# Ledger of designs, part 110: peptides against a protein of PDB entry 5EIB

Target 1, 366 residues: chain A of PDB entry 5EIB
Amino acid sequence: VDLEPGTMDSVRSGPFGQIFRPDNFVFGQSGAGNNWAKGHYTEGAELVDSVLDVVRKESESCDCLQGFQLTHSLGGGTGSGMGTLLISKIREEYPDRIMNTFSVMPSPKVSDTVVEPYNATLSVHQLVENTDETYCIDNEALYDICFRTLKLTTPTYGDLNHLVSATMSGVTTCLRFPGQLNADLRKLAVNMVPFPRLHFFMPGFAPLTSRGSQQYRALTVPELTQQMFDSKNMMAACDPRHGRYLTVAAIFRGRMSMKEVDEQMLNVQNKNSSYFVEWIPNNVKTAVCDIPPRGLKMSATFIGNSTAIQELFKRISEQFTAMFRRKAFLHWYTGEGMDEMEFTEAESNMNDLVSEYQQYQDATAD
Target 2, 366 residues: chain A of PDB entry 5EIB as posed
Amino acid sequence: VDLEPGTMDSVRSGPFGQIFRPDNFVFGQSGAGNNWAKGHYTEGAELVDSVLDVVRKESESCDCLQGFQLTHSLGGGTGSGMGTLLISKIREEYPDRIMNTFSVMPSPKVSDTVVEPYNATLSVHQLVENTDETYSIDNEALYDICFRTLKLTTPTYGDLNHLVSATMSGVTTCLRFPGQLNADLRKLAVNMVPFPRLHFFMPGFAPLTSRGSQQYRALTVPELTQQMFDSKNMMAACDPRHGRYLTVAAIFRGRMSMKEVDEQMLNVQNKNSSYFVEWIPNNVKTAVCDIPPRGLKMSATFIGNSTAIQELFKRISEQFTAMFRRKAFLHWYTGEGMDEMEFTEAESNMNDLVSEYQQYQDATAD

## One batch from the design tools (peptide; made by RFdiffusion4, then SolubleMPNN)

Design b2_p15_2_s3 (from b2_p15_2, 4 letters changed)
Fold by OpenDDE base, seed 5:
Parts: C-alpha cells; structure tokens; sequence
Structure b2_p15_2_s3 (fold): chain B 366 residues (1-366), chain A 15 residues (1-15)
C-alpha cells in the first residue's frame, strides 16, 4: 500500500515483485507530502476502504487468522498517517486479532524532514492504543550500526533496509517454523507484554559483522549471545543499562547445542541481573530453530521489552515540544481537518507512556 | 545517508 504509484512500480519490478498478487497493490496518486494528517484524514482516508476490501479478502482466505502485521515508517506521511488509520480500521473490524507492527522511528541523522517529530508523536499515540506488539526499529540505531559496526562510511537506505529485513526475518522465525517458542502472535504477546500499554520492543540481530572482519569471525553461541545483549547491537537507540528488561525473547537459528544456548543465556542474565526486573518470574524466553538464515551458519535475534525504550520516546517528545511551542507548520495539519488538541493529546499520551516505563523501572518486589 | 540502492551489501544476497 502507498499513496504514491512509484513505490508500487518499484516493488513490482523488484526481485520479489511476482510473489504479490497484482490485485493486492493498492495505491494513490497524490502522496502524503510527509504530512500525517494527509495520510490519516484526507488522501489516506480516500484509499483506506480499498485497502480494507483487500484485507477482508485475504483474511477470509486464511485457515487460521492470528492477526495482522504492518511495516511502516513513522517519519513520513503515508506510513505514519495512513498506516495508523489502517491499524485503527482493522482493530475496529477484528478486535480479537493481534495487531503487530514494525515501526521505523525517524532520526535527524537519516532524514532532514522537519515535521518527522509531529508524524512520529501522532503515530505513537495511535500505536499505544491500537497495537498489541510494536517492534521499534530506530533509523538512528540502524545508521549507527551501519557506520560503527558494519564500517559503512556512507550508509544507504538499502543498507538500513537490510538490517530491517534481517530483524524481521529473525523475529518472525517462530511464526514460520512450527514447534518453536512464541509459535503464534498471541503467545508472543502473552510472553512479552506484561502490561498492555508497554508493548514496544527493542529488537536486535546477531551476527553483525563488517565485510573486513567476516573472515576472522567465529560464529559461536557465546559470541552471538554477547553481541545480542550489547547496547550497540540494539535496533532502537536506547541503552538497556539505563533501564530494566521486563521481558526478553532470544531466537537462535542454526545447528547448535541447546545445552550451550541455555548455559550462555543463563550466564548473560546472571552477568546483567541488575538490568532485569526481579518481580517478573521467568521473564527470559529462549527458542532454537535448526534452520539458519541464508548465508549464515547460525544467528540470534533479540526481542527486549525494556524500560530503557523511554529514551527513544523522550527524544521524539523533546523534538516535538520544540516545534509545537513555536506552532511550526501546524497549519499544514489543521488544514487537513486535524484539531490542535490532537497534538496535545498525543504529546500527553507519549509522556504518560514514559512515566509508566519509569514507574515499572523503579518498582521492586514487595 | 544516501537514498539509493546499495551497490555493495554487507548481507548475503537473497536468491
């Protein structure tokens, strides 16, 4: 789905364009112009019914519908505005199904789009209420990984999207291969989300290795485990050491010893015990899938529900507040039918979310 | 950042 036709043409002409049904390409002509309100109330609202018709048709064809997965950017107008409209509409029609998102967070290191803090804040407000699981994929973290870890001097959107695709492949492993931990979206939510509003995840993928170092790297369970828990490996620009893990899932892929995995997972928890809440029993889950990713002997994917995610929301909130106090560009949003109160409500809800994460960070077992 | 397809990928090519 896109509000611009050129994106659909790029997908169709791409190496995987033929795997999608032609009738499942729904697109507009005008685009959203990086405006959340155009995506949510005008251009996106004109297109949403056509998308919902496709969603209904595909849902009816499912033997067992678990839920929905959306991939979108929160900095743009289409992914943020129309994406959150679509989430809301799907939630209304399918209230008992899981809503899962891969939400790409904006960063000034990756985009010069001035209104990204508005689009992100308005989107987060919708995601807090209408999603069950949100993977926070932060363009700042992706850029830093590409530059620092992968040694890419000039990271491209293609380089960032490779990290996104590896992460998406990792977190969906248990859904694609039967008999694994979190084999369905609902079990994932039960294991990862102890409190309904606190459903924002810090993903990570290992191994991440620069081209120059690939020949020297041993792929071992200890190295995967160490890298997976490293703050520099998080796909969200947060330091887990500044918060506490509420829940963790680790998904190992490839032929490895389950015993070695369990030993290394226990060792990393014990070494980092101060960074876990003690009042959630058995809050670390581990899965091993014998099927590695293509081109790797083994990998590990990390999913963390950490109170450190508040650093990401604080960053967006600070940028939002600095613009909103100046009423910068508000007329572009209000001119599309938005009320100025929606900005204040979105800011307040995001600040409440930050406060909730802090409360649970400071909580002790009584 | 560059809004272009990477000429060189640090990741394996998907078939």
Amino acid sequence: as target 1 above (366 residues)
Amino acid sequence: YTPTNPVESPFPRLP
Scores: peptide ipSAE 0.012, ipTM 0.424, DockQ to the pose 0.025
Fold by OpenDDE base, seed 1:
Structure b2_p15_2_s3 (fold): chain B 366 residues (1-366), chain A 15 residues (1-15)
Amino acid sequence: as target 1 above (366 residues)
Amino acid sequence: YTPTNPVESPFPRLP
C-alpha cells in the first residue's frame, strides 16, 4: 500500500515482487507530501476502503487469523497518517485480533524532513490506543549500528533496511517455524505486555559484524547472548542501563545446545539483574529454532520491553515541542481538516506514556 | 547522512 505509484513499481520489479498478488497492490497518485494529515484525513481516507476490501479478502482466506502485521514509517505522511488510519479501521472491524506493527522511528541523522516530529507524535498517539505490539525500529539506532558496528562510513537506506529485514525475520521466527514456545501473536502479547499501553519493544539482532571482521569471529552461544544484550545492538536509540526491563524475549536460531542457551540466558540475567524489574516473575522467555537464517550458522534476536524506551519518546517530544511552540507549518495540517487540539492531545498522550514508563521504572516490590 | 527519498514535500529541509 502507498499513496505514490512509484514505490509499488519498485516492489513489483524487485527480486521478490512476484510473491505478492497483483490485486493486493493498492496505491494512490498524489502521495502524502510528508504530511500526516494528508495520509489520515484526505488522500489516505479516499484510498482506505480499497485497502480494507483487500484486507477482508485475505483475512477470509486464512485458516486461523491471529492478527495483522503493519510495516510503516512514522516520519513520512503515508506510513504515518494512512498507516494509523488503517490500524484504527482494522481494529474497529477485528477487535479480537492482535494488531502488531513494525514502526520506523524518524531521525535527523537519516532524514532532513522538518515535519517528522509532528508525523511521529501524531502516529504514536494512535499506536498507544490501537496496537497490541509495536516494534520500535529507530533510524537513529540503525544509523549508529551501521556507522559504529558495521563500519559503514556512509550508511544507505539499503544498509538500514538490511538491519530491519534481519530483525523482522528474527522476531517472526516463532510464528513461522515450530519451536518449543508455540508462539502466536496473542501469546507474544501475554508474555511481553504486562500493561496494555506499554507495548513498545526495543528489538535487537546478533551477530552484527563488520565485513572486515566476519572471518575472525566464531559464532558461539555466549557471544550471541552477550552481543544481544549489549546496548550498542539495540535497534531503538535508548540505553537499557538507564531503565529496567519489564519483559524480555530471546529467539535463538541454528543448531545449538538448549542447555548452553539456558545457561547463558541465566548468566546474562544474573549479570544484568539491576536492569530488570524484580516484581514481574519469569519475565524472560527463550525460544530456540533449529533453522538458522540464510548466510549464518546461528543468530539471536532480542525483544525488550524496557522503561528506557522513554528516551526515544522524549527525543521526539522535544523536537515536536520546539516546532509546535512556534506554530511552524501547522497550516499545512489544519488545511487538511485537522484541529490544533489534536496536536496537543497527541503531545499529552506521548508525555503520559513517558510518565507511565518512569512510574514502573521507579516501582519496587512491596 | 542518508539521502531522503524523492517525495515531493512543501516543507523546507533541515539545514
Scores: peptide ipSAE 0.117, ipTM 0.667, DockQ to the pose 0.089
Fold by OpenDDE base, seed 3:
Parts: sequence; C-alpha cells; structure tokens
Structure b2_p15_2_s3 (fold): chain B 366 residues (1-366), chain A 15 residues (1-15)
Amino acid sequence: as target 1 above (366 residues)
Amino acid sequence: YTPTNPVESPFPRLP
C-alpha cells in the first residue's frame, strides 16, 4: 500500500515483487507529501476503503486469522498517517485480532524531512491506543549499527532495510515454524506486554558482523547471547542500561543445544539483573528453532520490552515540542482537516507513556 | 546524510 505509484513499481520490479498478489497492490497518485494529515484525513482516507476491501478478502481466506502485521515508517505521511488510519479501521472491524506493527522511527541523521517529529508523534498517539505489539525500528539505531558494527562507511536504505528484514524474519520465526514459545501473536503479547499501553519493543539481531571480521567470528551461542544483549545491537535508539526490562524474548535459530541456550540466557540475566524488573517473574522467554536463516549456521533475535524505550519517545517529543512551540508548518496539517488539539493530545499521550515507563522503571516489589 | 540503496547487502538472505 502506498499513496505514490512509484513505490509500488519499485516493489513489483524488485526481487520479491512476485510474492505479492497483483490485486493486493493498492496505491494512490498524489502522495502524502510527508504530511500525516494527508495520510490520515484526505489522500489516505480516499484510499483506505480500497485497502480494507483487500484486507477483508485476505482475512476471509484465512483458516485461522491471528491478526495483522503492518510495516510502516512514522516519519513520512503515508506510513504514518495512512498507516495509523488503517490500524484504526482494522481495529474497529477486527477488535479481537492482534494488531502488530513494525514501526520505523525517524531520525534527522537519516532524513532531512523537517516535519518527521509531527508525523512520528501523531503516529505514536495512534499506536499507543490501537496496537497490541509495536516493534520500534529506529533509523538512527539502524544507521549506527551499519556504521559502527558493520563498518559501512556510507550506510544505505538497503543496508538499513536488511537489518529490518533480518529482524522481521527473526521475530516471526515462532509464527512460521513449529515451536512452544510465542507460537501465535496473542501468545507473544501475553508474554511480552504486562501492561496494555507498554507494548513498544526494542528489537535486536545477532550475528551482526562486518565483512572484514566475518572470517574471524565464531557463531556460538555465548557470542550470539552476548551480542543480542549488547546495547549497541538494539535497533531502537535507546540504551537498555538506562532502564529496566519488563519482559524479554530471545529467539534462537539453527542447530544448537537447548541446554547451552538456557545456560547462556540464565548467565546474561544474572549478569544484568539490575536491568530487569524484579517484580515480573519469569520475564525472559527463550525459543529455539532448528531451522537457521539462509546463509547463517545460527542466529538470535532479541525482543525487549524495556523502560529505556522512553528515550526514543523523549527524543521525538523534544523535537516535536521545538517545532510545535513555533507553530512551524501547522497550517499544512490543519489545512487537511486536522485540529490543532490533536497535536496537543498526541504530545500529552506520548508524555504520559514516558511517565508510565518511568513509573514502572522505578517500581519495586512490595 | 541521505542513505542510498546498496548494490550488495552485507547481510545474508533470510527466509
């Protein structure tokens, strides 16, 4: 789905274009112009029914519909505005189904789009209310991983998107292959989301190795476990050491000892016990899938629900506030039928979310 | 900085 045809043509002509049904390409002509309000109230609102028709058709074809997965950016107008409109509309029609998102957070290091903080804040407001699970994929963190860890001097969107793809493949492993842990989206939510609003995850992937170091790196369970919990491997631009994990899931792929995985997972928890809340028992879950990713002997995917995620929201909020206080570009949004109060409501809800994370970070066992 | 599209990814193809 896009409000621009060129993106659909790129997907269709791409190496994976044949995976998608031709009739499932729904697109507009005008684009959102990086404006959330165009995506949500005008251009996106004109297209949303056509998307919902496809969603209904695909949902009716499912033997057992678990829920929906949306992949979108929060910095643009389409992914943010129309994406959150779709989430709302799907939630209204399928209130008992899981809403899962892969939400790409904007960064000024990656994009020059001045209004990204508005689009992100307005999107987060919708995601807080209308999603059950949101993987926060921060373009800043992805860039930093590409540059620092992968030693890419000039990271590309393709490099960033490969991290996203690896992560998406990792977190969906339990959905695609037989397993006991997180075998469905609802079970993932039960294991990962202790409080309904606190459903924003920091993902991570291992192994991440620079081309020059690949020959020297051993793919071992200890190394995967260590890298997966390293703050530098988080695909959300927050330091888990500045918060506490509410819940964690680790998904290992490949032929490995379950005993070794359990030992390493216990060791990393014990070494990092100060970074976990003590009042949520059994808050670390581990899965092993015997089927490795293509081209790797083994991998691990991390899903963290951490109070440190508030750093991401604080960054967006600070950028938002700096623009909103100046009334910068507001007329572009209000001109699309958006009320200025929605900015204030979105800012407030995001600040409340930050406060909630902080409260649970500071909470002790009674 | 504006990310470009890489010709080759440093990542393996994942299923």
Scores: peptide ipSAE 0.010, ipTM 0.440, DockQ to the pose 0.026; fails the geometry check
Fold by OpenDDE base, seed 2:
Parts: structure tokens; sequence; C-alpha cells
Structure b2_p15_2_s3 (fold): chain B 366 residues (1-366), chain A 15 residues (1-15)
């Protein structure tokens, strides 16, 4: 789905274009122009019914529909505005199904789009209310991983998207392959989300391998475990050491000892015990799948629900507030039928979310 | 090199 035809043509003409049904390419002509309100109230609203018809058809073809997975950006107009409209409409029609998102957070280090803080704040407001699970993928963190860790001098969207694809492959492993942990989307939500609004995850991946480079040496289980918990491997630009983990999931892939995995996971948890809440018992889950990712002997994928994620929302909120106080560019949103009050509501809800994370960070076991 | 959003926008770019 896109509001621009060129993106769909690129996917269709690409190496994997034939894996998608031709009728499932739903696209507009005008784009959203990086305007959330165009995505949500005008251009996106004109296209949404055509997308919902496809969603219904694909849902009816499922023997056991668990839920929905959306991949979108929060800095643009289509992924943010139309993406959140789709989430809302799907939630209304399928209230008993899991809504899962891979949400790419905007960063001034990757995009020069001035209104990204508006698009992100308006999107986060919708995600707080209408998603069950959101993987926060920060373009800043991806860029920093590419530059500092992968030693890419000029990171591209192709390099960033390689990290995203590796992470998506990792977190969906238990859904796609037989594993020791029989995970579904609902079980993941139950294990990862102790409080309904606190469903924003910090993903991480090990080993990090650049596009076109193969690490000739497979990492060991101890090395994978250590890298997976390293703040430098987090795909959200926040430091877990500034918060506390509410819940963690680790997904190992490849031929390895379950005993060794359990020992290393216990060791890393004990070493980092100060960074976990004490009042949530059994808050670390581990899965092992014998099938490695393509081109790797083994990998580990991290999913963290940490109160440190508030740093990401604070950054967006600060940028939002600096623009909104000046009413900068606001007429471009209100001109598409949006109310100015929705900006204030979105800001308030995001600040409430930050306050909730801080409250649970400061909570002690009674 | 910083990747830029290729989408045309009526909004000004950051400096």
Amino acid sequence: as target 1 above (366 residues)
Amino acid sequence: YTPTNPVESPFPRLP
C-alpha cells in the first residue's frame, strides 16, 4: 500500500515483486507530501476502503487469523497518516485480533523533513490506543549501527532496511518456524505487555552483518547473548541502563545447546539485575529455533520492553513542542480537515505515556 | 552522507 505509484512499481519490478498478488497492490497517485493529515483525512481516506476490501479478502482466506502486521514509517505522510487510519479501521472491524506494528521512528540524522515530529506524535497517539505490540525502529539507531558497528562510511536506506529486515525476520521466527517456544502473536503480547499502554518494544539483533558482507566466523552463544544485550545493538535510540526492563524476549536461531542458551540468559540477567524490575516474575522469555537465518549459522534477536523507551518519546515531544508553540506549518494539517485540538491531545497522550513509564521505573516491590 | 526522504513536500527542509 502506498499513496505514491512509484514505490509500488519499484516493488513490482524488483527481485521479489512476483511474491505479492497483483490485486494486493493498492496505491494512490498524489502522495501525502509528508503530511499526516493528507494520509489520515484526505488522500488516505479516499484509498482506505480499497485497502480494507483486500484486507477482508485475505483475512477470509486465513484458516486461523492471529492478527495483523503493519510496517510503516512515522516521519512520512502515508505510513504515519494512512497507516494509523488503517490500524484504526482494522481495529474497529477485528477488535479481537492482535495489531502488531513495525514503526520506523523519524530522526533528523536521517531525514530533513521538518514536520516529522508532528507526524510521529500524531502517529504515536494512534499507536498507544490501537496497537497491541509496536516495535520501535529508530532511524537514528539504525544509522549509528551502520556507521559505528558495521563501519559503513555512507549508510544507505538499503543498509538501514537490511537491519529492519533482519529484525523482522528474527521477531517473527516463532510464528514462521517450529520452535521450542510455541509462540503466537497473543502469547507474545501476554509475555511482553504487562500494562496495555506500555507495548512499545526496543528490538536488537546479533550478529550484525552489513549488506554484502559475510561474517566468516559464527559467533558463540555467549557472544550472541552479550551483543544482544549491548545498548549499541538496540534499534531504538535509548540506553536501557537509564531505565528498567519490564519484560524481555530473546529469540535464538541456529543449531545450539538449549542448556547453554539458558545458562547464558541467566548469567546476563543476573549481571544486569539492576536494570530489571523486581516485581514482575519470570519477565525474561527465551526461544530457540534450529533454523538459522539465510547466510548465518546462528543469530539472536532481542525484544525489550524497557522504561528507557521514554527517552525516544521525550525526544519527539521536545521537537514537537518547539514547533507547535510557534504553530509552525499547522495550517497545512488543519487545511486537510484536521482539528488543532488533535495535536494537543496527541502531545498529552504521549506525555502521559512517558509519565507511566517513569512511574513503573520508580516502582519498588512493596 | 545522510539519507534524505525522496518524497516531495510543501514543507521546508531542515538546514
Scores: peptide ipSAE 0.151, ipTM 0.684, DockQ to the pose 0.085; fails the geometry check

Design b2_p15_2_s4 (from b2_p15_2, 7 letters changed)
Fold by OpenDDE base, seed 3:
Structure b2_p15_2_s4 (fold): chain B 366 residues (1-366), chain A 15 residues (1-15)
Amino acid sequence: as target 1 above (366 residues)
Amino acid sequence: YTPTDVKESPFPRLP
């Protein structure tokens, strides 16, 4: 789905374009112009029914519909505005189904679009209310991984998208291979989301492989475990050491000893016990899938629900507040039918979410 | 060619 045809034509003409049904390409002509309000109330609202018709058709073809997965950006107008409109409409029609998102957080290191803090804040407001599980894929963190860890001097969207694709493949492993932990979206939510509003995850992946460096040595289970819990491998721009893990899932892939995995996972928990809440029993879950990712002997994917995620929301909130206090560009949003009050509501709800994470960070076992 | 298709935005770029 896009509000512009060019992206769809690029996908269709690409090496994988033939795997998608031609009738499942839904697109507009005018685009959102990086305006959330165009995505949500005007251009996106004109297209949403055509998307819902496709969603209904694909849902009817499912033997057992678990839920929906949306991949979108929060900095743009289409992914943010139309994406959150689509989430709302799907939630209304399928209230008993899981809503899962891969939400790409904006960064001024990656994009120079001035209004991204508005689009992100307005989107987070919708995601808090209408999603069950949100993987926070932060362009700040992806850029930092590419630049600092992968030593890419000029990270491209292709480099960032490589990390995103590895992570998405990792977190969906249990859904694609039977007999694993979190084998369905609902089980994942039950294991990862102790409080309904606190459903924002920091993903991580090991090993971090650069394009063209086939020289990545085969990692061991201890090395995978250590890298997976390293703050430098987090694809959300927060430091887990500044918060506490509410829940964690680790997904190992490849031929390895389950016993060795369990030993290393216990060791990393014990070493980092101060970074876990003590009042959630059995809050670390581990899965092992014998099927490695393509081109790797083994990998580990991390899913963390941590109170440190508030650092990501604080960054966006600070950027939002600095613009909103100046009433910068508000006329472009209000001109699309938005009320200025929706900005203040979205800011308030995001600040409430930050306060909730802080409350649970400071909570002790009674 | 990674199209740096800078979507036409009515908004200015960051300096």
Scores: peptide ipSAE 0.118, ipTM 0.652, DockQ to the pose 0.084
Fold by OpenDDE base, seed 2:
Structure b2_p15_2_s4 (fold): chain B 366 residues (1-366), chain A 15 residues (1-15)
Amino acid sequence: as target 1 above (366 residues)
Amino acid sequence: YTPTDVKESPFPRLP
């Protein structure tokens, strides 16, 4: 789905374009112009019914529909505005199904689009209310990983998208392959989300391998485990040491000892015990899949529900507030049928979310 | 550069 045809044509003409049904390419002509309100109230609203018809058709073809997975950006107009409209409409029609998102957070290091803080804040408001699970994939963190860890002097969208694809492949492993932990989307939500609003995940991946770097780095289970819990491997720009983990999932892939995995996972929890909440028992889940990702001997994917994620929302909120106090570009949103109150409601809800994370960070076991 | 990398926007760019 896109409001621009060029994206769809690029996918269709690409090496994997034939894996998608031709009728499932739903697209507009005008784009959203990086305006959330165009995505949500005008251009996106004109296209949403055509998308819902495809969603219904694909849902009816499922023997057992678990839920939905959306991949979108929060800095743009289509992914943010139309993406959140689509989430809302799917939630209305399928209230008992899991809504899962891969939400790409904007960064000034990656995009020069001045209104990204508005688009992100308006999107986060919708995600708080209408998703069950959101993977926060932060372009700030992706850029920093590419530059600092992968030693890429000029990170490209191809380099960022490599990290995104590795992460998405990792977190969906239990859904795609038989594992010891037979995870479905609902079981993931039950294990990862102790409080309904606190469903924003910090993903991480090990090994981090650049395009053209030696594919055959023999990593060990201890090295994978250590790298997964390293703040430098987090794909959200927050330091886990500034917060507490509510819940964690680790997904190992490749031929390894389950016993060694369990020992290393216990060791890393014990070493980092101060960074876990004490009042959530058994808050770390581990899965092992014998099938490695393509081109790797083994990997590990991290999913953290951490109160440190508030740093990401604070960054967006600060950028939002600096623009909104000046009413900068606001008329471009209100001119598309949006109310100015939706900005203040979205800001308030995001600040409430930050306050909730802080409350649970400061909570002690009685 | 994929054609998708250059989005038209009515908004100014960051300096």
Scores: peptide ipSAE 0.136, ipTM 0.695, DockQ to the pose 0.090
Fold by OpenDDE base, seed 5:
Formats: structure tokens, C-alpha cells, sequence
Structure b2_p15_2_s4 (fold): chain B 366 residues (1-366), chain A 15 residues (1-15)
């Protein structure tokens, strides 16, 4: 789905364009112009019914519909505005189905679009209410990984999207291979989301290795485990050491010893015990899939529900507040039928979310 | 994947 035709042509001409049904390409002509309100109230609203018709048709063809997975950017107009409209409409029609998102968070290091903090804040407000699981894929963190860890001097969207693809492949492993932990979206939600609003995940992937270091790196369970819990491997720009893990899932892929995995997972928890809440029993889950990702002997994917995710929301909130206090560009949003109060409500709800994460960070077992 | 078409945004760019 896109509000511009050129994106669909790029997908069709791409190496995987033929895997999608032609009738499942739904697109507009005008785009959203990086405006959330165009995506949500005007251009996106004109297109949403045609998307819902496709969603219904594909849902009816499922033997067992678990839910929906949406991939979108929160900095743009289409992914943010129309994406959250679509989430809302799907939630209304399928209230008993899981809504899962891969939400790409904006960063000034990656994009120069001035209104990204508005689009992100307005999107987060919708995601708090209408999603069950949200993977926070932060362009800030992706850029820093590309530059610092992968030693790329000038990271491209291709380099960032490679990390996104690796992460998405990792977190969906249990859904694609039978007999794994979190084998369905609902089980994932039950294991990862102890409180309904606190459903924003910090993903991570290992191995991350620069081209120059690939030949010198052994792929071992200890090294994967150590890298997976390293703050610099998080795909969200948060330091887990500044918060506490509510829940964790670790997904190992490849031929390895379950015993060695369990030993290393226990060791990393014990070494980092201060960074876990003590009042959620058995809050770390581990899965092993014998099938490695293409081109690797083994990998590990991390999913963290951490109170440190508040650092990401604080960053966006600070940027939002600095623009909103000046009423910068508001007329572009209100001119599309949006109320100025929706900005204040979105800011308030995101600040409440930050406060909730802080409350559970400071909570002790009675 | 070179982002070729910078969508014309009506909004100014960050400096």
C-alpha cells in the first residue's frame, strides 16, 4: 500500500515483486507530502476502503487468522498517517485479532524532514491504543550500528533496510517454523506484554560484524549471547542499563546445543540481574530453531520489553514540544481536517506512557 | 536501494 504509484512500480520491478498478487497493490496518486494528517484524514481516507477490501479477501482465505503485521515508517505521511488509520480500521473490524507492527522511528541523522516529530508522536498515540505488539526499529540506532559496528562511513537506506530485514526475519522465526516458542502472535503477546500499554519492543540481532572483521569472528553461542544483550546491538536507541527488562525473548537459529544456550542465557541474566525486574517470574524466554538464516551458520534475535524504551519516546517528545510550542507548521495539519487538540492528546498520551514505564522501572516486589 | 525520488515535501528541511 502507498499513496504514490512509484513505490508500487519499484516493488513490482524488484527481485521479489512477483511474489505479490497484482490485485493486492493498492495505491494513490498524490502522496501524503510527509503530512500525517494527509495520510490519516484526506488522501489516506480516500484509499482506506479499497485496502480494507483486500484485507477482508485475504483474511477470508486464511485457515486460521492470527492477526495482522504492518510495516511502516512513523516519520513519513503515508506510513504514519495512513498506516495508523489502517490499524484503527482493522482493529474495529477484527477486535479479537492481534495487531503487530514493525514501526520505523525517525532520526535527524537519517532524515532532514522537519515534521517527523509530529508524525511520530501522532503515530505513537495511535499505536499505544490500537496495537498489541510494536517492534521499535529506530533509524537512530540503525545508523549508529551501520557507522560504529558495521564500519560503514556513509550508511544508506539499503544498509539500514538490511538490518530491518534481518531483525524482521529473526523475530518472525517462531511464526514460520512449527514447534517453537511464541509459535503464534497471541502467545508472543502473552509472554512479552505484562501490561497492555507497555507493548513496545526493543529488537536486536546478532551477529553484527563489519566486512573487515568477518574472517576473524567465530560464531559461537557465548559470542551471540554477549552481543545480543549489548546495548550497541539494540535496534532502538536506548541503553537497557538505564532501565529494567519486564520481559525478554531470545531466538537462536542454527545447529547448536540447547544445553549451551540455556547455560549462556542463565549466565547473561545473572550478570545483568540488576537490569531485570524481580517481580515478573520466568520473564526470559528462549527458543532454538535448527534452521539458520541464509548465509549464516547461526544467529540470535533479541526481543526486549524494557523500561529503557522511554529514552526513545522522550527524544521524540522533546523534538515535538520544541516545534509545537512555536505552532510550527500546524496549519498544514489543521488544513487537512485535523484538530489542534489531537496534538496535545498525542503528546499527553506519550508522556503518560513514559511515566508508566518509569513507574514499573521503580517498582519492587512487596 | 538508492532513495532516488526525494518526495517533494512542502516542509522545510533541517539545517
Amino acid sequence: as target 1 above (366 residues)
Amino acid sequence: YTPTDVKESPFPRLP
Scores: peptide ipSAE 0.105, ipTM 0.642, DockQ to the pose 0.087
Fold by OpenDDE base, seed 1:
Structure b2_p15_2_s4 (fold): chain B 366 residues (1-366), chain A 15 residues (1-15)
Amino acid sequence: as target 1 above (366 residues)
Amino acid sequence: YTPTDVKESPFPRLP
């Protein structure tokens, strides 16, 4: 789905374009111009019914529909505005199904689009209410991983998208292969989301290795475990050491000892015990899948529900506030049928979310 | 800065 044809043409001409049905390419002509309101109220609203017709058709063809997975950006107009409109409409029609998203967070290091803080804030307001699970894939963190860890001097969208694809493949492993941990989207929500509004996940992937050091790095369970819990490998730009994990899932892939995995997972929890809440029992879950990712002998994927994720939302909120106080570019949104009050409501709900994370960070066992 | 295939945006760029 896009409001521009060029993105669909790129997907269709790509190495995997043939895996998608031609009738499932729904697209507009005008685009959203990086405006959330065009995505949500005008251009996107004209296209949404055509997308919902495809969603219904594909849902009816499922033997067991678990829910939906949306991949979108929050800095743009289509992914943010139309993406959140679709989430709302799908939630209205399928209230008993899981809504899962892979949400790409904007960064000034990656994009120079001035209105990204507005688009992101308006999107997060919708995601708080209408999503059950959101993987926060932060372009700030992806850029920093590419530059510092992968030793890429000039990271490209191709380099960032490689990390995104590895992460998406990792977190969906339990859905795609036999396993007991998080074998469905509902079970993932039960294990990862102790409080309904606190459903924003910090993903991570191991191994992350620069091309120059790949030959010298052993892929071992201890090395994967250590890298997976390292703050520098988080794909959300927050430090887990500044917060507490509410819940964690670790997904190991490849042929390895379950005993060694359990020992290393226990060791990393014990070493980092101050960074976990003590009042949620058994809040770390581990899975092992014998099937490695393509091109690796083994990998580990991290999913963290951490109160440190508030650092990401604070960054967006600060950028939003700096623009909104000046009423910068508001006429471009209000001209599409938005009220200025919706900006204030979205800012308030994001600040409430930050306050909720802080409350649970400071909570102690009675 | 990643060379964005910058979608035509009516908004100014960051300085």
Scores: peptide ipSAE 0.118, ipTM 0.682, DockQ to the pose 0.086

